# Ledger of designs, part 61: peptides against a protein of PDB entry 5A53

Target 1, 230 residues: chain A of PDB entry 5A53
Amino acid sequence: LVENVKQALFIPGQSCNKNLHDIMVDLSALKKPDMKRFNRKNDIHPFEDMSPLEFFSEKNDCSLMVLMTSSKKRKNNMTFIRTFGYKIYDMIELMVADNFKLLSDFKKLTFTVGLKPMFTFQGAAFDTHPVYKQIKSLFLDFFRGESTDLQDVAGLQHVISMTIQGDFQDGEPLPNVLFRVYKLKSYKSDQGGKRLPRIELVEIGPRLDFKIGRIHTPSPDMVTEAHKKP

## One batch from the design tools (peptide; aimed at target 1 K6 Y86 A226 K229)

Design b2_p26_6_s4 (made by RFdiffusion4, then SolubleMPNN; from b2_p26_6, 9 letters changed)
Fold by OpenDDE base, seed 3:
Structure b2_p26_6_s4 (fold): chain B 230 residues (1-230), chain A 26 residues (1-26)
Amino acid sequence: as target 1 above (230 residues)
Amino acid sequence: MSYEELLKANQEAEKFLEENYLKSKP
């Protein structure tokens, strides 16, 4: 099934601060051209009332949304929302740790807009644990871009890497997810018969460590409808 | 990370996305 590229809407909440604004700008740059940003703060509390987000989804034709809020309990909080038929499908709070780096903190600030990223997920829980599966699904869905069959290294300019920060057991707090973005450099390897290019990954930013917060999951009926193959 | 490792990781991610694809609309 090939749908149009999912559009993202970035929404400053009432408590959005300078740091969150800067993070929003940098993260949203990776979603260009399939991104909108609001310039005004909106008083939205998605875990209390989802209706304003559903309204914005429909009005802006965006099936992806990110709400930027900050409080003492939930500092630098990015609430990622997906919609199905402009109704809330799922939500997850990802709080950015204070050790974040912006694009301006890296030397190579330029990537080609519109190229499909490669993805890497490090940690077994991305395949087995419901929360990390949701995160994996979300970020793949968010940054996939246009489906091009061009697996050519020349068309793959950047890599989005997500890593679970350590192992955990049942009942323990969920480890952070380390979000990293790299530029792929390919070199001709003159070494013998295997024509595999040598690659280098150069970090370009932003660098974000996500602490997992509250989650909303869809109803079983909505899951069935959203996964229904034509 | 080698190119082969990167390619494999990306293929696994794409497969996951295909298997768990979410429509945005009915």
Scores: peptide ipSAE 0.685, ipTM 0.961, DockQ to the pose 0.853
OpenDDE base, seeds 1, 2, 4, 5: peptide ipSAE 0.678, 0.680, 0.684, 0.679; ipTM 0.960, 0.961, 0.961, 0.960

Design b2_p26_7 (made by RFdiffusion4)
Pose (drawn by RFdiffusion4):
Structure b2_p26_7 (pose): chain A 225 residues (1-189, 195-230), chain P 26 residues (1-26)
Amino acid sequence: LVENVKQALFIPGQSCNKNLHDIMVDLSALKKPDMKRFNRKNDIHPFEDMSPLEFFSEKNDCSLMVLMTSSKKRKNNMTFIRTFGYKIYDMIELMVADNFKLLSDFKKLTFTVGLKPMFTFQGAAFDTHPVYKQIKSLFLDFFRGESTDLQDVAGLQHVISMTIQGDFQDGEPLPNVLFRVYKLKSYKSRLPRIELVEIGPRLDFKIGRIHTPSPDMVTEAHKKP
Amino acid sequence: SDDFENENIVKTGNDKVKEEKEEEEE
């Protein structure tokens, strides 16, 4: 009854550069094998016209899309896009800070591609705040991959950690979201003692513009059998 | 657990659109 794994399409925008491309490549690796990359630049402006994104979603059968854009106003801009029936469901701009680290900045460890990642979300706002609830929903939907009733403990290899940069009060600017990836190591103490090693990429997301779905589309996208 | 998944996992609906197009062609 459940749907196939959602496919991701990574799209370099007109203003995409090499540094932003490196961020795309390393992040796209976490999506393997359910991922496609475009090589050319495309003149796409999601908050002016959504038509091209809906077109690419249909013709490539990708319900998850990431547009790469950079200007001084919005540097290292990653616009995360989800579609329902090839129509736009929601959008959010996540801009990468300059303190980012790539896979090259971390010791390469053995890594089995295609395993179900673990998730940990740190921050009360991930459950109560509309903006951060969307981000939690986005990254769960984006990277969870295959849904299954069966889990091999040996397959528990890595964790995706997302942390809000400190608590905050209403009216203040929204804190960044800290994207971290760790590999698990376990030792004997039955329960194992768990330690973590960072494997990257390391990304600090600055929150930009947001598009939310209509109530009608939420009803259809979240309809229960 | 099911409620959590239903609140956070957005359906694609692509299979339904493909089936509706196949029916129209027929």

Design b2_p26_7_s1 (made by RFdiffusion4, then SolubleMPNN; from b2_p26_7, 12 letters changed)
Fold by OpenDDE base, seed 3:
Structure b2_p26_7_s1 (fold): chain B 230 residues (1-230), chain A 26 residues (1-26)
Amino acid sequence: as target 1 above (230 residues)
Amino acid sequence: MEEFLNENIVKSGREEVKKKKEEELK
């Protein structure tokens, strides 16, 4: 099966700041080679008018977009957009908390471009709660693409971990999602006759805590159409 | 492999959540 790898477009909004730019650079590096970035700021308000994003989706042949904006109400906001047939499928605002770490804050490790990450999700709500199900679906779609059953362990270099920050009840604010990236390191343990390969996880960044903002959910018709593609 | 990754990452995630809850209680 030829994996149809979805292309991502990173868009600086008019209110994009240095921190968001740095986050954009680092997060988009994980999507290489299947990523484009705009260098110019664009005045886009996706929850007011989606038409500019649909235009960019079609013009750049990108079914994934990330809009970088910042305001007093929505600081360090990454709006993740998916399109189907160049029409908006869904959107979610994920605001990066001020405690973020860039790739430069970690030990620089060499990695091969184009290898798919393994994902891990921590929190039952990723399978039960509609918002966290959308986040899970989004990040799998964004970085992994279509799941080929053959996780060739030989091709696994990094793991993306997503953790829900605590439990919540109905009517409570949705907990943040902790985004972490690890590189797998294999060590030959030379302790005695049984060389068990020791695998260690090394955090490589970026480190992002996502506060959940506004959401646009797909229409039932678009869901049905998206599921009709084999 | 997957089980090992899940155990270590789940542990790390739980430790981070615990630490953050402890920091919010101070």
Scores: peptide ipSAE 0.141, ipTM 0.773, DockQ to the pose 0.015
OpenDDE base, seeds 1, 2, 4, 5: peptide ipSAE 0.028, 0.157, 0.086, 0.117; ipTM 0.507, 0.780, 0.734, 0.754; seed 2 fails the geometry check

Design b2_p26_7_s2 (made by RFdiffusion4, then SolubleMPNN; from b2_p26_7, 11 letters changed)
Fold by OpenDDE base, seed 5:
Structure b2_p26_7_s2 (fold): chain B 230 residues (1-230), chain A 26 residues (1-26)
Amino acid sequence: as target 1 above (230 residues)
Amino acid sequence: DEEFENENIVKSGKEEVKKKKEELLE
């Protein structure tokens, strides 16, 4: 089965700064080999006109896109876009907080390119709240793709942890999503003659705290069509 | 306070990851 691994396109917007560029490089490294990056800035305003993104989706055969923009109102903004049939399915703005850490801030650990990460989601809202359900769906779609082979579990070297930062009530601002990446290290602990496999998690970066911004949800018709594909 | 909550959250996430990996390797 040729895994239909969804391709990601990373697009620097006109307002893309050095920090966003560095974040883009590090986050896109986790999507290798299934990623493309534009080297040129593009003036795209996805909540005003989505047509340029649909064009890029089709032209690059990418159903995943990330637009990197920064403004006073939306600092370090990563707009995550999904397409279906090269039409916009959904969009979400995720603004990276200033406390971010790059891969260079962690001990360089060799990782095998092309291994699918395991995901963990912490917070009940990932299964109940529509926005966090979209985030969960997006990140699973972005990094795992549709098919998880059992062999991917045997080869499991990386874990992406996504955590909702605190509890919230209806009508309150949505808490940030804490994005963390860990490498799994298996140690043979020689405790008393039984070699128990001890698993340790070592953070490898990037470390990103996402503030939730604007959202575009799919039309009911697009949801129905997206679920009809076997 | 926020850093300590983040460390505890990250620790809880690590424990859940360990548990899920143990369950998948069994």
Scores: peptide ipSAE 0.152, ipTM 0.734, DockQ to the pose 0.018
OpenDDE base, seeds 1, 2, 3, 4: peptide ipSAE 0.142, 0.113, 0.059, 0.029; ipTM 0.733, 0.717, 0.686, 0.586

Design b2_p26_7_s3 (made by RFdiffusion4, then SolubleMPNN; from b2_p26_7, 14 letters changed)
Fold by OpenDDE base, seed 3:
Structure b2_p26_7_s3 (fold): chain B 230 residues (1-230), chain A 26 residues (1-26)
Amino acid sequence: as target 1 above (230 residues)
Amino acid sequence: QEEFDNENIVKSGKEEVKEKLKKLLE
């Protein structure tokens, strides 16, 4: 089954700064070739009016969008949006902490564009807590990480790791999600007649710690419709 | 302190990833 490749649109908001622009460039590089970027700032406030995003989704044929904004209350904010039938399905604000690292902060490694990354999720809440389930679903959908066939493992070049910062209880603030990107290096090692594969993961960036902000969840009707289209 | 703690958490997760990958490549 050739899953239809979802296209992503990266949108600088009116308050987009240099740091957010650099983060946008580096994160969007992982989505090549299935990515578009706007060069102009757009005054969009998704939690006040979603109609501009629905318009851009339809006009650009993109079911994935990322809006880059920054304010005193929501610094370095990446709003991830998914659409279904060019209507808003869900949204989540992920604010990048100031300790971020860009691709330029790591050793330049050659990589093949368009290879499917493998995702790993660390933290039980990714399977139990509604917000972290949405984050998991979003990133798997965004980077096509849902199915890893044996063929995908043989061609595996990138590993994206998402880790919940720590344990939390009900009513406590949600811990950050630690986003890391690695290049996979595999070596055949013959130790004692057993071929044990040696695996090395080299961080390549970007390094992002996401603080969770506002969330828009899909309507029950949209969930039902989204599951009907294979 | 927070950055140090975060990198320790990431390292622990990285080792788990390596073990999962070893099993898949065997």
Scores: peptide ipSAE 0.332, ipTM 0.865, DockQ to the pose 0.017
OpenDDE base, seeds 1, 2, 4, 5: peptide ipSAE 0.306, 0.310, 0.319, 0.296; ipTM 0.857, 0.857, 0.860, 0.850

Design b2_p26_7_s4 (made by RFdiffusion4, then SolubleMPNN; from b2_p26_7, 13 letters changed)
Fold by OpenDDE base, seed 4:
Structure b2_p26_7_s4 (fold): chain B 230 residues (1-230), chain A 26 residues (1-26)
Amino acid sequence: as target 1 above (230 residues)
Amino acid sequence: SEEFDNENLVKSGFEEVKKLKKLLEE
């Protein structure tokens, strides 16, 4: 079964700055070869008019999109969009905090392009809270896809970690999501004549702390249609 | 040196990765 790997389109908005451009380049490098990037800025406001994004989804055959914008209210904003049948399924604004690190801030480690990451999620809310469930679903869909074969685990070279930054109560602002990427290193350790594999994790970047912004949830009808397609 | 953002957060993922790798090497 050829896994239908979802293609991603990275779109610089009109307000895209240098930092967002650099973040876009580094994050999209993790999605190679299954990504496209626009070189030109586009004046898109997805929470006002979604039609331009639906047009780009269809024209580029991309079911994943990331719009890069920055404003006084929404600094370093990455709007993640999913489409179904080239129609908007869901959207979420994830604003990158100023403490971000680029791939250039870490030791350059070679990795094979196109291998699927393992995911780790830290925080009970990823399984209980609707917003964090959407984030979990989005990032799994974005980087891993639907199928995990045993072969994908054999080729495992990197881990994406997502952590909810602290506890929260109802009515409180939603904690940030900490996005981290690690390379897996395997060592043969000789302990007592048994070669036990020792695994080490080395951070490779990018390092992103996401503040949650606006959300668009799918209609019940779109949810039903999305679950009917195998 | 393993640079972990948070040692406790990475430990759980670390143990899962170790378990999965052991299962594949057996």
Scores: peptide ipSAE 0.058, ipTM 0.667, DockQ to the pose 0.019
OpenDDE base, seeds 1, 2, 3, 5: peptide ipSAE 0.019, 0.030, 0.023, 0.023; ipTM 0.567, 0.603, 0.549, 0.491; seed 2 fails the geometry check

Design b2_p26_8 (made by RFdiffusion4)
Pose (drawn by RFdiffusion4):
Structure b2_p26_8 (pose): chain A 225 residues (1-189, 195-230), chain P 26 residues (1-26)
Amino acid sequence: LVENVKQALFIPGQSCNKNLHDIMVDLSALKKPDMKRFNRKNDIHPFEDMSPLEFFSEKNDCSLMVLMTSSKKRKNNMTFIRTFGYKIYDMIELMVADNFKLLSDFKKLTFTVGLKPMFTFQGAAFDTHPVYKQIKSLFLDFFRGESTDLQDVAGLQHVISMTIQGDFQDGEPLPNVLFRVYKLKSYKSRLPRIELVEIGPRLDFKIGRIHTPSPDMVTEAHKKP
Amino acid sequence: VDDYFVKSGHNNENPEILKAREELLE
């Protein structure tokens, strides 16, 4: 009954550069094998015209899309896009801060591609705040991959950690979201003692513009059997 | 928990991506 794994399409925008491309490559690696990259630049402006994104969603059968864009106003801009029936469901701009680390900045460890990641979300706002609820929903939907009734404990290899940069009060600017990836190590104490090693990429997301779905589309996308 | 997941509204796959997934299972 459940749908196939959602496929991601990574799209360099007209203003995409090498540094932003490196961020795309390393982040796209976490999506393997359910991922496709475009090599050319495309003149796409999602908050002016959504038509091209819907077109690429249909013709490439990708319900998850990431547009790469950079200007001084919005530097290292990653616009995360989800579609339903090849129409736009929601969009959010996540801009990467300059303190980012790539895979090259971390010791390369053995890594089995295609395993179901673990998730940990740190921050009460991930459950109550509309903006952060969308982000939690986005990254769960984006990277969880295969849904299954069976889990091999030996397959529990890495965790995707997302932390809000401190608590905050209403009216203040929205804190950044800290994207971290760790590999698990376990030792004997039955329950094992767990330690973590960072493998990257390390990304601090600054929150930009947001598009939300209509109630009608929510009804259809979240319809229950 | 299901509320976190948006359905695609279709069950289609890109041939190139599907092929890469099948190669990985070999």

Design b2_p26_8_s1 (made by RFdiffusion4, then SolubleMPNN; from b2_p26_8, 10 letters changed)
Fold by OpenDDE base, seed 5:
Structure b2_p26_8_s1 (fold): chain B 230 residues (1-230), chain A 26 residues (1-26)
Amino acid sequence: as target 1 above (230 residues)
Amino acid sequence: DDDLFVSSGHNKRNKEIEKEREELKK
């Protein structure tokens, strides 16, 4: 069953700034061709009223949304939203730290649009802690692309790495998630007549450190419905 | 009731992206 690729909608909020716009452009480029982007700012406050997002989900046929906002309390905030049946399933605020790098900060490498990235997750909490499990699920869902039955390893061009920045105990602030994007570069090493294919990872950007903000979790009923295979 | 209207600019950009998607699926 070729599951239809989930479409993403990128929405500038009223407080969207140039940095967030640039981040939005670069992150959405990784979701091409399965993304839409609004050019105008929209006054949306998801944790106060979710109705505008449900409206946009339905009208644009997008089950993934990213709202770009910035304030003193929540600087460079990317709110990631998933919908099921055009109703809010879950939300998470991920604030981009000021040390971010854009695609223009790296060596431009040609890449094929629409190839599915491989994911790597570093940190045990991605499998055990509810918040990091949600982040893992979200990013896998966001970038999963077309389910090709054949994991054509030969078609793998991109690796997305997500790392939890350090250990933490219960009651401590949740460490940041380090988002990194690499391209696989094959080198033909002509050392001694045996062309051993050497594969190297080259960072291509964007580079984003995410601070975790507010979270909305789905109801148990929505979880059950969303996991029902059609 | 601020009708969150998909502006003409959004519609144009969405149509361009949809066209890019159709071209890449061929």
Scores: peptide ipSAE 0.009, ipTM 0.487, DockQ to the pose 0.076
OpenDDE base, seeds 1, 2, 3, 4: peptide ipSAE 0.009, 0.000, 0.020, 0.008; ipTM 0.448, 0.328, 0.512, 0.462; seeds 1, 3 fail the geometry check

Design b2_p26_8_s2 (made by RFdiffusion4, then SolubleMPNN; from b2_p26_8, 11 letters changed)
Fold by OpenDDE base, seed 2:
Structure b2_p26_8_s2 (fold): chain B 230 residues (1-230), chain A 26 residues (1-26)
Amino acid sequence: as target 1 above (230 residues)
Amino acid sequence: EDDLFVSSGHNKLNEDVLKEREELKK
């Protein structure tokens, strides 16, 4: 089953600042060609009223949305939204820590647009904890290109790494999720006359540490419908 | 050392992003 590539819409909120804009540009570049951006700020408060987002989802035919907002309480906040049938499925606030790095902070590397990244998830909670399971699902959905059954290893150019920053116990604040992007560099090393293929991982950015904020979870009915194979 | 994964159609992601940032600042 070739799942249709989900389109993403990046929305600057009213409180979007330069840093968030830069982050938006960099992160959305990894989603090309399957992304749209609004150039104008929109006054959207998704946890108060979801209707504007549902409208934008339908109007732009985007099942993925990212709202860029910033406040004293929620600095550099990226609200990731998924829709199903243009209705809100889930939402997660991910606040970018101040230690972020942009693509311009890394070595310029060539990148083929549209190739599917390989994902790596570090932390058992990605498979067991509801919030981290949702994050894992979200990012897989977000950057999962054409679902080819065959991970075309030949088409692998970059790796998205997501790491839970440390261990946590029940009742403790949820650790940040460390988002890293690496390019696979394949080169033939001439070692002693034998051309051995070498693969190196080079960080290309952006580098984002996500603090988890508010979450909207889907209804059980929507979960069932969204997982129904057509 | 030629990056074997560099197909001829490789856009320099960083250059495109920088250009896009400059365009969006206008």
Scores: peptide ipSAE 0.161, ipTM 0.690, DockQ to the pose 0.034
OpenDDE base, seeds 1, 3, 4, 5: peptide ipSAE 0.134, 0.059, 0.083, 0.159; ipTM 0.681, 0.570, 0.665, 0.661; seeds 1, 4 fail the geometry check

Design b2_p26_8_s3 (made by RFdiffusion4, then SolubleMPNN; from b2_p26_8, 9 letters changed)
Fold by OpenDDE base, seed 4:
Structure b2_p26_8_s3 (fold): chain B 230 residues (1-230), chain A 26 residues (1-26)
Amino acid sequence: as target 1 above (230 residues)
Amino acid sequence: DDDLFVSSGHNKLNPEVLKEREELKK
């Protein structure tokens, strides 16, 4: 059974600021048409009480949620939430560094809404470290889109690159994850009468450096249920 | 790597999303 595309709900928290709002708009544009945004601020503290998020998941039929909050301790915080059966599966805080770039900071390129991105992951920890494995799983799940049988290369519009910023040892703070979005631009190069297709990657934004915050992991039983193929 | 994807356990398309997809196909 091919599951329907997961829907994302973007929620401004009570402490959502202008920068987070702009980031929310730009990031959610990559999830169109499979996203909804709330216009009103909601007083939600997911690491204190998860019940409001479970309620929103069920009410809006969204298995993906992003809560936008900002405080002195957790500036520009995007809490990514996944649900299973409208119950919280996992959560991770990803704080956007101040060096972020919006779509307006890049040359506007025409792009088709709803095309599945290709992902690239740079850093061994994405395959070995539990936190980075969760991040990899989350973003792949978040942007998976429609399962089309033919990943027709002709349908590839953009690449999302995720890079772990440097090496780390056990007990050290986890390095940031660098989030970059590129558009594939095909050029017909006429070199010596042979048209060789040249593909160039052009950054289109947003550009986000994520600092890792608090994490909620599912119970082993919930993991088993969520991976059961119907 | 299908093992990286988590089931939603409920995934239904929102009527608004269905409408937007139909508009994008035109």
Scores: peptide ipSAE 0.224, ipTM 0.649, DockQ to the pose 0.791
OpenDDE base, seeds 1, 2, 3, 5: peptide ipSAE 0.223, 0.216, 0.192, 0.031; ipTM 0.662, 0.658, 0.611, 0.511; seed 1 fails the geometry check

Design b2_p26_8_s4 (made by RFdiffusion4, then SolubleMPNN; from b2_p26_8, 10 letters changed)
Fold by OpenDDE base, seed 3:
Structure b2_p26_8_s4 (fold): chain B 230 residues (1-230), chain A 26 residues (1-26)
Amino acid sequence: as target 1 above (230 residues)
Amino acid sequence: EDDLFVSSGHNRVNPEVLEEREELKK
């Protein structure tokens, strides 16, 4: 199935503040042109009632949503939601730590809109632990973009790095996920008369450290349906 | 790797979303 590119809807919650707004703007810029942002705050509590999100998913034809909320208990909270058939598939709260950096904190670099990022995942738990598997799946799905058969190396401009911050054991709090965005720069190095192609990674932002919050997982039946190839 | 992706359950694009996508590509 060649499915259409998943569209993302960014929703400011009632408790959305300036910091969350700025984070929303910067993160959504990476999802261009496949994103929509609401300008008005919406009073949505997805872990209490999912119906408003399902309504927005259907109305805006967005299978990806990000709700921006902040409270004392859940500061700078980005709730990532996926839908299947406009019904909630999964949700995860990712709270942004206060040490975040915006795009404005980095050197402005020109980039082509709509190019698919390459992902790198650091930490074995991304392949073994259910929560980190969900995070990996979510971000790969979120930024998948157009399925181009030819990952033309010439079209690779961005690398998104996701790192689990340290080791953990069963029963311990889950470490944060470090989200970093880099631009690939190709240089011709003139060393000793040989032009060697050199690729450098330059951080472009945003820089986000995610604390993991509440999670909603799909039913086994919904998982089966969502993985069915037509 | 294909097992990491979840279907949206629909292949329909709302015209408004299409228009917005085109505007954001300019």
Scores: peptide ipSAE 0.319, ipTM 0.658, DockQ to the pose 0.708
OpenDDE base, seeds 1, 2, 4, 5: peptide ipSAE 0.268, 0.236, 0.034, 0.209; ipTM 0.704, 0.598, 0.570, 0.676

## One batch from the design tools (peptide; aimed at target 1 D141 R144)

Design b2_p27_3 (made by RFdiffusion4)
Pose (drawn by RFdiffusion4):
Structure b2_p27_3 (pose): chain A 225 residues (1-189, 195-230), chain P 27 residues (1-27)
Amino acid sequence: LVENVKQALFIPGQSCNKNLHDIMVDLSALKKPDMKRFNRKNDIHPFEDMSPLEFFSEKNDCSLMVLMTSSKKRKNNMTFIRTFGYKIYDMIELMVADNFKLLSDFKKLTFTVGLKPMFTFQGAAFDTHPVYKQIKSLFLDFFRGESTDLQDVAGLQHVISMTIQGDFQDGEPLPNVLFRVYKLKSYKSRLPRIELVEIGPRLDFKIGRIHTPSPDMVTEAHKKP
Amino acid sequence: DYFDVDNEPTLVDSIDDIPWLMLKFST
């Protein structure tokens, strides 16, 4: 009954550069094998015209899309896009801060591609705040991959950690979201003692513009059997 | 439900929950 794994399409925008491309490559690696990369630049402006994104979603059968854009106003801009029936469901701009680290900045460890990641979300706003609820929903939907009834404990390899940069009060600017990836190590103490090693990429997301779905589309996208 | 993630099996609150998750999966 459940759908196939959602496919991701990474799209360099007209203003995409090498540094932003490196971020795309390393982050796209976490999506393997359910990922495609475009090589050329495309003149796409999602908050002016959504038509091209819907076109690429249909012709490439990708319900998850990431547009790469950079200007001084919005530097290192990663626009995460989800579609339903090849129409736009929601969009959010996540801009990467300059303190980012790539895979090259971390010791390369053995890594089995295609395993189901673990998730940990740190921050009460991930459950109550509309903006952060969308981000939690986005990154769960984006990277969880295959749904299954069976789990091999040996397959529990890495965790995707997302932390809000401190608590905040209403009216203040929205804190950044800290994207971290760790590899698990376990030791004997039955329950193991767990330690973590960072493998990257390390990304601090600054929150930009947001598009939310209509109630009609939410009804169809979240319809129950 | 196309975007349903409410019952994600590998979602944990903290790293201290991982051993309990491993125990559950091994049973």

Design b2_p27_3_s1 (made by RFdiffusion4, then SolubleMPNN; from b2_p27_3, 10 letters changed)
Fold by OpenDDE base, seed 1:
Structure b2_p27_3_s1 (fold): chain B 230 residues (1-230), chain A 27 residues (1-27)
Amino acid sequence: as target 1 above (230 residues)
Amino acid sequence: GYFDVSNEPLLVKSFEEIPELMKKFSE
């Protein structure tokens, strides 16, 4: 069963600025062709009223959404939303730090649109801490594309990497998540008669450091329904 | 499940495992 690739909708909020727009364009490029973008700003406050997002999910047939907003309290805020049956499943605010880099800040490399990425998650908390588990789940779900057990090496061009910025203890502020994208360069190395391909990672952008904001978690009932095997 | 991503074959434990993963898919 080729699971239908989840479609993403990028929504500029009323407070969306040029920086957020540029970030949106660059991040959404990684989701092509399974991405839609609104050109008009929409006044949406997902933590106050989720109904507009559920409406957009259904109307656009998108189970993934990203709302771009910016305020003094929540600068460069990307709210990632997932739906199940066009109802909100989970949400997380990820605020982009000012040190972000766009695709234009890196060397232009040829990139084929629509290829499935590899993923790396650095930090034990991605497997143990509820918030980081949600982030891991979200980004895997967002960018995995087509489900396949077989992937041609020629079709593996890039890696999405997420790193927790440092260690933390209970009660401490959650460290940022460092989002990085690398292109793989394969070199034929003649080391020892076995042509083991030497692979180098080249950062291609965007570079985003995410500060974790507000979170909405699904109800136990929604979890049960969503985790039912078809 | 709809949000089950645990069996993603392209999930790599570390950057060091990428060459090995690529080799596996080349065979």
Scores: peptide ipSAE 0.354, ipTM 0.858, DockQ to the pose 0.768
OpenDDE base, seeds 2, 3, 4, 5: peptide ipSAE 0.117, 0.130, 0.142, 0.322; ipTM 0.744, 0.752, 0.751, 0.850; seed 2 fails the geometry check

